Peptides against a protein of PDB entry 1ZZD. Designs and how they scored, part 55

Target 1, 109 residues: chain A of PDB entry 1ZZD
Amino acid sequence: FQVVNPYLLRDLVDLGIWDEGMKQYLITQNGSIQGLPNVPQELKDLYKTVWEISQKTIINMAADRSVYIDQSHSLNLFLRAPTMGKLTSMHFYGWKKGLKTGMYYLRTQ

## One batch from the design tools (peptide; made by RFdiffusion4, then SolubleMPNN)

Design b2_p12_4_s3 (from b2_p12_4, 7 letters changed)
Fold by OpenDDE base, seed 4:
Structure b2_p12_4_s3 (fold): chain B 109 residues (1-109), chain A 12 residues (1-12)
Amino acid sequence: as target 1 above (109 residues)
Amino acid sequence: SELNEEALKEAL
């Protein structure tokens, strides 16, 4: 079980803002740094958690990978606040993009 | 794995 991205940890240490308080904060925020005032916006954009990015982008990337692989690959999708509408949209979009597998591994925060 | 796939299908 890893809460903090190792590269993020490195950058926070380099910024000199890593301490026990920061560690505890990240644990409570499930690794998100979006609410930290002492972190540059560039790093916030870089270190979005899997819960903070559009899963549409993930599906697009998976579809692009499918062009170069012949095997069925598993796709992990992450939703912070899943709704029935969002799940339905993701399913149809995956179908539209021609994913080779209908199996989705849904993870919720 | 099968459960979440079925859940997606039922959401359609």
Scores: peptide ipSAE 0.014, ipTM 0.364, DockQ to the pose 0.073
Fold by OpenDDE base, seed 2:
Structure b2_p12_4_s3 (fold): chain B 109 residues (1-109), chain A 12 residues (1-12)
Amino acid sequence: as target 1 above (109 residues)
Amino acid sequence: SELNEEALKEAL
């Protein structure tokens, strides 16, 4: 089941925009606040869902983690609309960054 | 080669 991010809930309450309508909106949007006009861009950047995060950033983070881990770590990627072009790009970028393992798991929306 | 790599990175 879907659970609202407690930190997001806090910030929405602090903004004074949390209500039942907002709750229903988040449910229908799978937790995304990107479409809300009254939310600062700073918060939108902070509370990206897994489908909205740049996979380049994910790969960079994985590469950073690999510096501290002797064994290979799992890399999970999330794509809303995967294409062969994107998959190829991720493969080459991951290789360039020196990841110890390839893609462990790919999720699609 | 380098140009191709940059293009691929931007496509992510």
Scores: peptide ipSAE 0.018, ipTM 0.399, DockQ to the pose 0.141
Fold by OpenDDE base, seed 1:
Structure b2_p12_4_s3 (fold): chain B 109 residues (1-109), chain A 12 residues (1-12)
Amino acid sequence: as target 1 above (109 residues)
Amino acid sequence: SELNEEALKEAL
């Protein structure tokens, strides 16, 4: 299930655009504000959903965390429109970054 | 090759 990001809620309230309609919009858009024309780009960059964040960044973050963990930790990747080519790229990129375990969980939209 | 490697990275 989805929960509204409390920080996003705060910022939308500060912008004066939060209402029931906005809430329903976010639900239908799976939390994305990228399509809102009256939201500053800075906020759009800040509040990317798991489907909008570069999975390369996710892999990089996982690799960075692995420095402090002797056992493999869970790696979750999210793809809006996965292709075999992209999956292969992620697999090899993860391998190159030295992840002890391959992709643990893949979720598609 | 490096070109292919960069292309793969950019596809992520």
Scores: peptide ipSAE 0.018, ipTM 0.377, DockQ to the pose 0.142; fails the geometry check
Fold by OpenDDE base, seed 3:
Structure b2_p12_4_s3 (fold): chain B 109 residues (1-109), chain A 12 residues (1-12)
Amino acid sequence: as target 1 above (109 residues)
Amino acid sequence: SELNEEALKEAL
């Protein structure tokens, strides 16, 4: 079952837009607030779901933190509609960025 | 390999 992000809930309450309708909206949207017109863009950027985050950014972040660890960390990628070309591109991009391990997990909706 | 198209297609 789906649980609303407690921090998101707090911010929506602070905005004064939290109600039963909003709750149902989030459920139907799998937690996404990207389509809400009354939510500041800053919050939309902050609360992107795993399917809305650029996986290239995830790879970049993984490459950055890999400098500070002895063992390769896991890398999880999430794509709504993966294509073979996209997957290949991500793999080689990760390699180019210096990741010691390739894609560990691939998740799709 | 993990880049094998058939393997990936099967896994997806």
Scores: peptide ipSAE 0.009, ipTM 0.351, DockQ to the pose 0.056

Design b2_p12_4_s4 (from b2_p12_4, 6 letters changed)
Fold by OpenDDE base, seed 3:
Structure b2_p12_4_s4 (fold): chain B 109 residues (1-109), chain A 12 residues (1-12)
Amino acid sequence: as target 1 above (109 residues)
Amino acid sequence: DELNEEALKEAL
């Protein structure tokens, strides 16, 4: 069940571009607004879907947080087209960054 | 983590 991000909906309404066509577009694009030419880049950056965020950045953020956590937190990674080489690289990168627990869950599209 | 890698390999 796909639900439109209520904050995204608000911003699209504020832009005056929200309509039934936009709704259908979001459904077909799995919530992505990256392909919309009439949306400011700032909003595109803000509303990146999990498939559009650099997982390296996610790992970096997790490593930064790990300093203040007794137990390693769960880390979910999302890849559209994962390869074994990519997964291995991400795993070792997490290890190199000091994560107590590497990749815990991998989600694929 | 070999268990994780194996699980991922099976999932792919």
Scores: peptide ipSAE 0.015, ipTM 0.357, DockQ to the pose 0.054
Fold by OpenDDE base, seed 2:
Structure b2_p12_4_s4 (fold): chain B 109 residues (1-109), chain A 12 residues (1-12)
Amino acid sequence: as target 1 above (109 residues)
Amino acid sequence: DELNEEALKEAL
């Protein structure tokens, strides 16, 4: 099932653009607000779905966290359209960043 | 090497 991010809901209400139409839009767009013309870019950047964020950023964040964790933490990556090239690049980048564990789980859309 | 690093950055 799909649940709207409560913070996103709040911000949409504050913008005065929340209504039934917006609700249906979010459902059809799997929670994405990237296509909304009346939403500030800063909010679009803030509320990116897992399919819209750079996986490089995720790897960087994981590397930052791993410095303070004894055991390997789970790394989950999300690719809308995975290719062999993308997978290879992520693997080597993760290795370069010194992650204790490679990709734990890969999700595709 | 540097070439590989740039290639990887572009692919991510």
Scores: peptide ipSAE 0.017, ipTM 0.401, DockQ to the pose 0.161
Fold by OpenDDE base, seed 5:
Structure b2_p12_4_s4 (fold): chain B 109 residues (1-109), chain A 12 residues (1-12)
Amino acid sequence: as target 1 above (109 residues)
Amino acid sequence: DELNEEALKEAL
C-alpha cells in the first residue's frame, strides 16, 4: 500500500493546496509532486521519489559509507526503464567507485 | 572521458 510522507503532507497543507483532489493526485502519481505547478522547486527537489533521484548519487553515497562498515550491505538501485547499456554502466561505475561487492538489487518500475 | 561521463549521466 501507499503512504503519504508526513512531512510532505505538512508542507502541502502549509501551501494551502492540500485537499481530496491532491490526495488522489498523489495516489495516481505514486507520490510524485514533480508535475505540480504550484509547488516551489525547492520542495520538488526535497521530495523526490526513488524513481526520480539519480542512482549515481546512491552509488556515491554507498561508496562513502563503505569506509565505515566491515562488509558492504545490500544496495538497492531503481530504474524505470532498464537497458543492457544502463546496467553495464552502473556495474562498471560501482566497480570504479570501489564498492566491496558487485552484488546489488535492481528494482524496476 | 567527457563522452563516458555524459553516457553515464544518461544511464543513471
Scores: peptide ipSAE 0.019, ipTM 0.391, DockQ to the pose 0.125
Fold by OpenDDE base, seed 1:
Structure b2_p12_4_s4 (fold): chain B 109 residues (1-109), chain A 12 residues (1-12)
Amino acid sequence: as target 1 above (109 residues)
Amino acid sequence: DELNEEALKEAL
């Protein structure tokens, strides 16, 4: 299930814009604040959802972690609008970065 | 090559 990021909640309260309407907005937007006009860009950059983060960055971080692990660890990737081209690119990029098993789980929106 | 890298960058 989905829960509200407690740090995001705090910052929205500090901005004075948290209310029931904002809560419902976040639910309908799957936690995204990117569309809110009165939120500083710094906070938008900080609170990207899994659908808004570059999956290349996720793969890079996984590759970095793999340096210290003998067996492959789980790698979950998230795509808002998956295409065969994107999947192929992700697969081969992971291979290029030296991941042992590549993508473990794919979640689509 | 450059084309493939750009395509990859846009896809990920």
Scores: peptide ipSAE 0.019, ipTM 0.404, DockQ to the pose 0.143

Design b2_p12_5_s1 (from b2_p12_5, 5 letters changed)
Fold by OpenDDE base, seed 3:
Structure b2_p12_5_s1 (fold): chain B 109 residues (1-109), chain A 12 residues (1-12)
Amino acid sequence: as target 1 above (109 residues)
Amino acid sequence: DELESLFYLLDD
């Protein structure tokens, strides 16, 4: 089950580029607009999917939240093409940032 | 979107 982000839909409509073809494109691209030449970069940055966001940023956000939460929450990471080096770096970076407990899940598209 | 692995788990 996949839905189009309602805010993205609004912005695409405002750009005048929303149509049935665009809808089908988003479905085939799993919601990504990064490959669209007629979309401003500002919107591309705003509507990055979980697969396109830096996982380092996700880790930072989780670490920041842990300051105020007694129990660490599980962290989900999303990678399209994981490598051993990247996995290792994420592991140690999370540790360095204070994520001392919890579960780190890796998901691949 | 599939679960590839649990790359780290630390429980106290």
Scores: peptide ipSAE 0.022, ipTM 0.325, DockQ to the pose 0.042
Fold by OpenDDE base, seed 4:
Structure b2_p12_5_s1 (fold): chain B 109 residues (1-109), chain A 12 residues (1-12)
Amino acid sequence: as target 1 above (109 residues)
Amino acid sequence: DELESLFYLLDD
């Protein structure tokens, strides 16, 4: 388990905000910097954790990739707190976008 | 699109 992305660490050091407090914060936040007020939004967007990336975007990218690969490829989705409604919505959205294989691997935090 | 809208709402 890697708490801090090495590239994120570099950028935080370059910003001059890396210290022991920051390290402990990231540990408690499982690597997320979304709640840090002193981090530019650009970096927050760049370093979204797996659980913070829009799963809709992931589905869109998967649909685009499916054009170039065998339909046997799998799609990994990451949800922090999945609900039946959310799963259903994601399933049908994926279906609409052309992911007809139904090969979805759901991972939860 | 209804499905897209629902997904967006649930993703928030």
Scores: peptide ipSAE 0.022, ipTM 0.463, DockQ to the pose 0.417
Fold by OpenDDE base, seed 5:
Structure b2_p12_5_s1 (fold): chain B 109 residues (1-109), chain A 12 residues (1-12)
Amino acid sequence: as target 1 above (109 residues)
Amino acid sequence: DELESLFYLLDD
């Protein structure tokens, strides 16, 4: 069940490009606006889906959080097209960043 | 290291 991000909807309306066609586009693109030529890059960066956001950033954020909390928490990673090489690299990257837990939950599209 | 560098490349 897909729901359009209400803030994205607002910005698309403000841009004057929201219509039924745009709605259908978002549905077919799983919420991604990366392919829209009439959307500023700033908005594309802002509204990256979980499949488009940098996983490096997610790991960095998790490592930063671990400095301030003692309770271990699982890290969820999202990869559209995972490979063994990428998974291995992500694992070791997380380890080198000093994550308290080595438990990564991977979701794939 | 090599794996970390690879992750950066693949994430870009």
Scores: peptide ipSAE 0.021, ipTM 0.460, DockQ to the pose 0.513
Fold by OpenDDE base, seed 1:
Structure b2_p12_5_s1 (fold): chain B 109 residues (1-109), chain A 12 residues (1-12)
Amino acid sequence: as target 1 above (109 residues)
Amino acid sequence: DELESLFYLLDD
């Protein structure tokens, strides 16, 4: 099942654009509001899905968490359109950030 | 060390 981000729901209601049509739109867009012309860019920047946020940022966050854990968490990377070059870059970057012992899961949209 | 293993696979 798919649940709308409660904070996104609030902001869409505040914008006065939440309705059944918007709900169906979000379902078809997997939660993305990037294509909506009537949503301010600030909200688009805030509400990025796992497919839209920079994977470099995710790797950085994982590295920050890993300093306080003993391999107790997993690293999940999500790519909309993965290429070998992109995958290689992510692995190299992760390696440089010290994620050698982290569990790795790759998901594709 | 899954990332390490994958890193080596992508590097060669």
Scores: peptide ipSAE 0.021, ipTM 0.419, DockQ to the pose 0.073

Design b2_p12_5_s2 (from b2_p12_5, 6 letters changed)
Fold by OpenDDE base, seed 5:
Structure b2_p12_5_s2 (fold): chain B 109 residues (1-109), chain A 12 residues (1-12)
Amino acid sequence: as target 1 above (109 residues)
Amino acid sequence: SELESLFSLLDD
C-alpha cells in the first residue's frame, strides 16, 4: 500500500519541501506529517492518519454511515496505547451512538 | 456526567 497520500504529496510539492529526505521521513513516520515544523497547521489537520484522529470521531462517522452499510461490516478502531478506560469508553460510546453490530476490530500501533 | 468524563478518554 501507499504510505504517502497522493494529495498530500501534491501539497508538499506546492510547499516546496518535497525531496527524497521528506519521502524517507514519511515512510518512517507511517505517513504522519504532525511532527514537521515546516508544514502549516491547516494541512496537519487535513492529513491526519487513522492513528491521529479522535476515536470518538471515528465512531461518530461509523454511526452516521451505518444507515447505508451492511450490518456485517465491522468497525475498525486504531489505538496507539490502549487502556481499560479507553476500551470501556469505546464500548459504551458505541452503544450510545446506536451502532448495530457491536463488532469491531481493535488494532494497536 | 461520569459518562461524559469517561468518553473524554476517546479524544486524542
Scores: peptide ipSAE 0.057, ipTM 0.589, DockQ to the pose 0.645
Fold by OpenDDE base, seed 2:
Structure b2_p12_5_s2 (fold): chain B 109 residues (1-109), chain A 12 residues (1-12)
Amino acid sequence: as target 1 above (109 residues)
Amino acid sequence: SELESLFSLLDD
């Protein structure tokens, strides 16, 4: 397991906030820095984990890839706390975006 | 629109 993104580690060191406490915090948070009050929002946006990325963004990226790939490609979604509403929305949004395949794999945390 | 409604649900 690599809990901490190496680039994130570098940036945290550059911010001067990397220490053992930060390390342990990130371990317990599965690499997420979203809850850190002393981290700029731009870094939080940059280092979103798969559980924090907008599902709409993921679908958009998948749709963009499908334009350049002849064969169908799998759509993988990751939801920390999925709801029926979100799942339904993702399904129909994917349909509207013209994805070649439906949702192949759904992971939950 | 329907798409806008879907966006709203996704962003919740």
Scores: peptide ipSAE 0.020, ipTM 0.498, DockQ to the pose 0.503
Fold by OpenDDE base, seed 4:
Structure b2_p12_5_s2 (fold): chain B 109 residues (1-109), chain A 12 residues (1-12)
Amino acid sequence: as target 1 above (109 residues)
Amino acid sequence: SELESLFSLLDD
């Protein structure tokens, strides 16, 4: 189990802000740097965790892949705090985007 | 973390 992305670690070291305090912060935040004021927004956008990525974006990407593949594929969705309403919305959005077949799995944190 | 089928959850 890896909490910190190795490339993120490298960039934080390059920024000169990596220390034990930063390490503990990331552990408590499950790898998220979104709340750090001393990190450029560009890096925040780059290093979003799977829990911070828009699920619509993930579904859109899956739909785009389906245009070029015949074999049904499994779609993995990641939610930090899933609710039935959110799951329903994701399901219907996937349906709307043409993801009518395949296996859809939810991973919860 | 827990892995569940979206379809299974919606059927509940």
Scores: peptide ipSAE 0.017, ipTM 0.383, DockQ to the pose 0.048
Fold by OpenDDE base, seed 3:
Structure b2_p12_5_s2 (fold): chain B 109 residues (1-109), chain A 12 residues (1-12)
Amino acid sequence: as target 1 above (109 residues)
Amino acid sequence: SELESLFSLLDD
């Protein structure tokens, strides 16, 4: 079980803000640094957790990958607060983007 | 349907 991305840990150390308090903060935030005011936005963008990445972006990336692979690939989506409308939209958006396989698995918090 | 099957995962 890894709460902190090892590369994120490295960058936080390089920033000089890594300490026990930061560690505990990340544990309580499930690895998210989005709420930290002393972290550059560039790093926040780089280290978005799966719950913070736009699911539309995930679908787009999956669609892009499908162009170059022979086999259909699974698509995993992560939603904090899913609704039927949002799930429906995501499903049909994936279809519209030409995904060979629909959503394989949905994870929620 | 596939969609309904996916939605059922939310009932866990």
Scores: peptide ipSAE 0.043, ipTM 0.447, DockQ to the pose 0.061

Design b2_p12_5_s3 (from b2_p12_5, 4 letters changed)
Fold by OpenDDE base, seed 3:
Structure b2_p12_5_s3 (fold): chain B 109 residues (1-109), chain A 12 residues (1-12)
Amino acid sequence: as target 1 above (109 residues)
Amino acid sequence: DELESLFSLLDE
């Protein structure tokens, strides 16, 4: 089942826009607030779902983490509409960023 | 740069 991000809930409450309607909206939108007109852009940027985050950014973060670990790590990527081009790009970009020992897990929506 | 154009697909 889906659980609302507790930090997002807090911020929506602080904005004074949290109510039952908002709760139902989040459920139907799979946690996304990108379509809400009464939410500041900075919060939209902060609370992007895994489907709304650039895969390049995710790979960059994984590369940054790899500097501090002495073991292989797993990388999870999420694509709404995967294509062979995107998959190829993910592989080579990860390679370019030094993720040579990481495992790549692809999840699709 | 062909690689850069390829990597731009990750931003879509």
Scores: peptide ipSAE 0.051, ipTM 0.590, DockQ to the pose 0.682
Fold by OpenDDE base, seed 2:
Structure b2_p12_5_s3 (fold): chain B 109 residues (1-109), chain A 12 residues (1-12)
Amino acid sequence: as target 1 above (109 residues)
Amino acid sequence: DELESLFSLLDE
């Protein structure tokens, strides 16, 4: 997979902060720019990695696209540290949002 | 709502 999002790369170049050091930083941070002080907050919000997006947001997006696609699609959820409480919440929230399938893939960091 | 309280865990 590509380590750096191509749109992120473009924006970093436009900011004039792209260099070898930045590249190495992104590699060590698994693509995250959340810790960079010289990046506007709006860009940080835009370029959140899958580990930085709330699970509720992911479920909402899945529910939106599920209206238009078959039940064969899968929901991918990402948790840094899964707990029984969070898993239960994710399950019932997905149910409430009317996902066509209860099958989903849980990924952990 | 009990479910809403449970869903707040997803906002963390």
Scores: peptide ipSAE 0.050, ipTM 0.592, DockQ to the pose 0.681
Fold by OpenDDE base, seed 4:
Structure b2_p12_5_s3 (fold): chain B 109 residues (1-109), chain A 12 residues (1-12)
Amino acid sequence: as target 1 above (109 residues)
Amino acid sequence: DELESLFSLLDE
């Protein structure tokens, strides 16, 4: 099931590009707007789906959050095509960034 | 550095 991000919907309406065609496009693209030429890059960066966000960035954000939490918080990573190399990389990168625990949840598309 | 090379995989 797909649900359009309400904030994304608002911004698309403000851009004047929201219509039934756009709605169907988003559904077929699983919510991604990365392929739309008439959307500013700023919005594309803002509305990346979980599969489009750099996993390094996710780990960095988790590390930043950990500064405020004594206990380890959950870390969710999303990979389109996980490999042993990528998993190893994520593990060691998280370790380097000082995460108290490894990966809590791995999701694949 | 091998670790940096490994970490670059996360940018792909």
Scores: peptide ipSAE 0.045, ipTM 0.588, DockQ to the pose 0.720
Fold by OpenDDE base, seed 1:
Structure b2_p12_5_s3 (fold): chain B 109 residues (1-109), chain A 12 residues (1-12)
Amino acid sequence: as target 1 above (109 residues)
Amino acid sequence: DELESLFSLLDE
């Protein structure tokens, strides 16, 4: 199931644009506010969904976490529009960054 | 280089 980000909810309330219609909009958009014209770009940048965040950033964060653990940890990547090129890039970039284990789970939108 | 070009796909 889907849960609305509580911080996003707060900011939308502060903007005075939260209502039942907005709630339904977020459900249909899988939590994305990128298409809302009355939301400041700063908030759009802050509340990117897993489908909208750079996968390079995700891999970088995973690599940073792996520095402090001996056991392998799961890496989940999300692609809105997957291609063989992107998949290849993710595998080799992860390898370059020294990840012990490659992708555990890959989701597509 | 070739690798950087490949990795740029991750920024999309």
Scores: peptide ipSAE 0.050, ipTM 0.609, DockQ to the pose 0.683

Design b2_p12_5_s4 (from b2_p12_5, 6 letters changed)
Fold by OpenDDE base, seed 5:
Structure b2_p12_5_s4 (fold): chain B 109 residues (1-109), chain A 12 residues (1-12)
Amino acid sequence: as target 1 above (109 residues)
Amino acid sequence: DELEALFYLLDD
């Protein structure tokens, strides 16, 4: 099931645009506010879903975290409409960043 | 970095 980010909910209420229609919109959009014209860009940048965050950034963060942990951790990557080009680039980039784990769990939307 | 740039272009 899907739940709305409580902090996002608060900010939308503060903007005065929260209503039942907005709730249903977020449900159908899987929590994305990127398409809303009444939301400031600053909030759009802040509240990105896993599908909207750069996967490169996620890989970078995972590489940084691996310095502080000794056990292998699984890395989840999220792609909309994956292509072989994207998958190849992700694998090589992860390799170049020195990730300990060679397995990426790919999820598609 | 060429590889990094390629990733960026495809990630968008």
Scores: peptide ipSAE 0.024, ipTM 0.493, DockQ to the pose 0.413
Fold by OpenDDE base, seed 1:
Structure b2_p12_5_s4 (fold): chain B 109 residues (1-109), chain A 12 residues (1-12)
Amino acid sequence: as target 1 above (109 residues)
Amino acid sequence: DELEALFYLLDD
């Protein structure tokens, strides 16, 4: 199931653009507002889906969390259009960042 | 290294 981000909902309501059409749009766009021309860029930067967030940032956050964990943490990576080169780069980047598990789950859109 | 640099470029 898909649930709209409550903060995004609030901001869309504040913009006066929330309606049934917007709801359906978000469903078809998997929660993304990047394609909406009437949304300020600052909100687009704020509300990114897992497919739109920098995977480098995701890995960095995972590495930060791994400092205080044994081996119970798993990393999830999300790519719209993965390539072998990018996958390899992410793998080694995560390794160099000191991820203890070295394991991650790859999701593709 | 080279792979890390590639990742940075691709993730921009």
Scores: peptide ipSAE 0.024, ipTM 0.522, DockQ to the pose 0.520
Fold by OpenDDE base, seed 4:
Structure b2_p12_5_s4 (fold): chain B 109 residues (1-109), chain A 12 residues (1-12)
Amino acid sequence: as target 1 above (109 residues)
Amino acid sequence: DELEALFYLLDD
């Protein structure tokens, strides 16, 4: 897997905060910059890892895409710590949003 | 909606 997004790397260099320490930090954090105090919130919002993006947003986007297709489509969801309650909520929310025929592929960290 | 409320906990 790619540890550091190349565009993120560019932006960190442009900020002047890229160094070996930053590199090692990102490696240990699996590419996450959410915990960095010297990174603007705008960049944190832009460069969320797959585990940090709201899965509700993913479902919403999938529901929007389903309007243009008449076949079942797969939906990849990423949960760091799935519970039965969360899975149930995700399932019913997807159902409510019109993903009745969608297949949910759950990935866990 | 209760289910929607439960889903909001996912983002917290």
Scores: peptide ipSAE 0.022, ipTM 0.491, DockQ to the pose 0.501
Fold by OpenDDE base, seed 2:
Structure b2_p12_5_s4 (fold): chain B 109 residues (1-109), chain A 12 residues (1-12)
Amino acid sequence: as target 1 above (109 residues)
Amino acid sequence: DELEALFYLLDD
């Protein structure tokens, strides 16, 4: 079950590029608009899927939250194409940022 | 460090 972000839908309609073809494209791309040449970069940055968001930013945000709670929130990281090198660097970066629990869930596509 | 520098390349 996949639902298109209603705000993304609105912006695509405002751009005048929403049609049945666009709908089918988004379905096949699992909601990603990164490959669309006629979409402003600002919108691409705004509507990143969980697979396109910088995981470094996610770790930084998690570290900020951990200051206010006894135990860090469950941290979920998403990697489209994980490698051993990327996983290792993520673990060490999280450790250096002082995450209490570290990575709780690792999701891959 | 080296591992942190490698992490900067995750989005590439």
Scores: peptide ipSAE 0.025, ipTM 0.499, DockQ to the pose 0.523

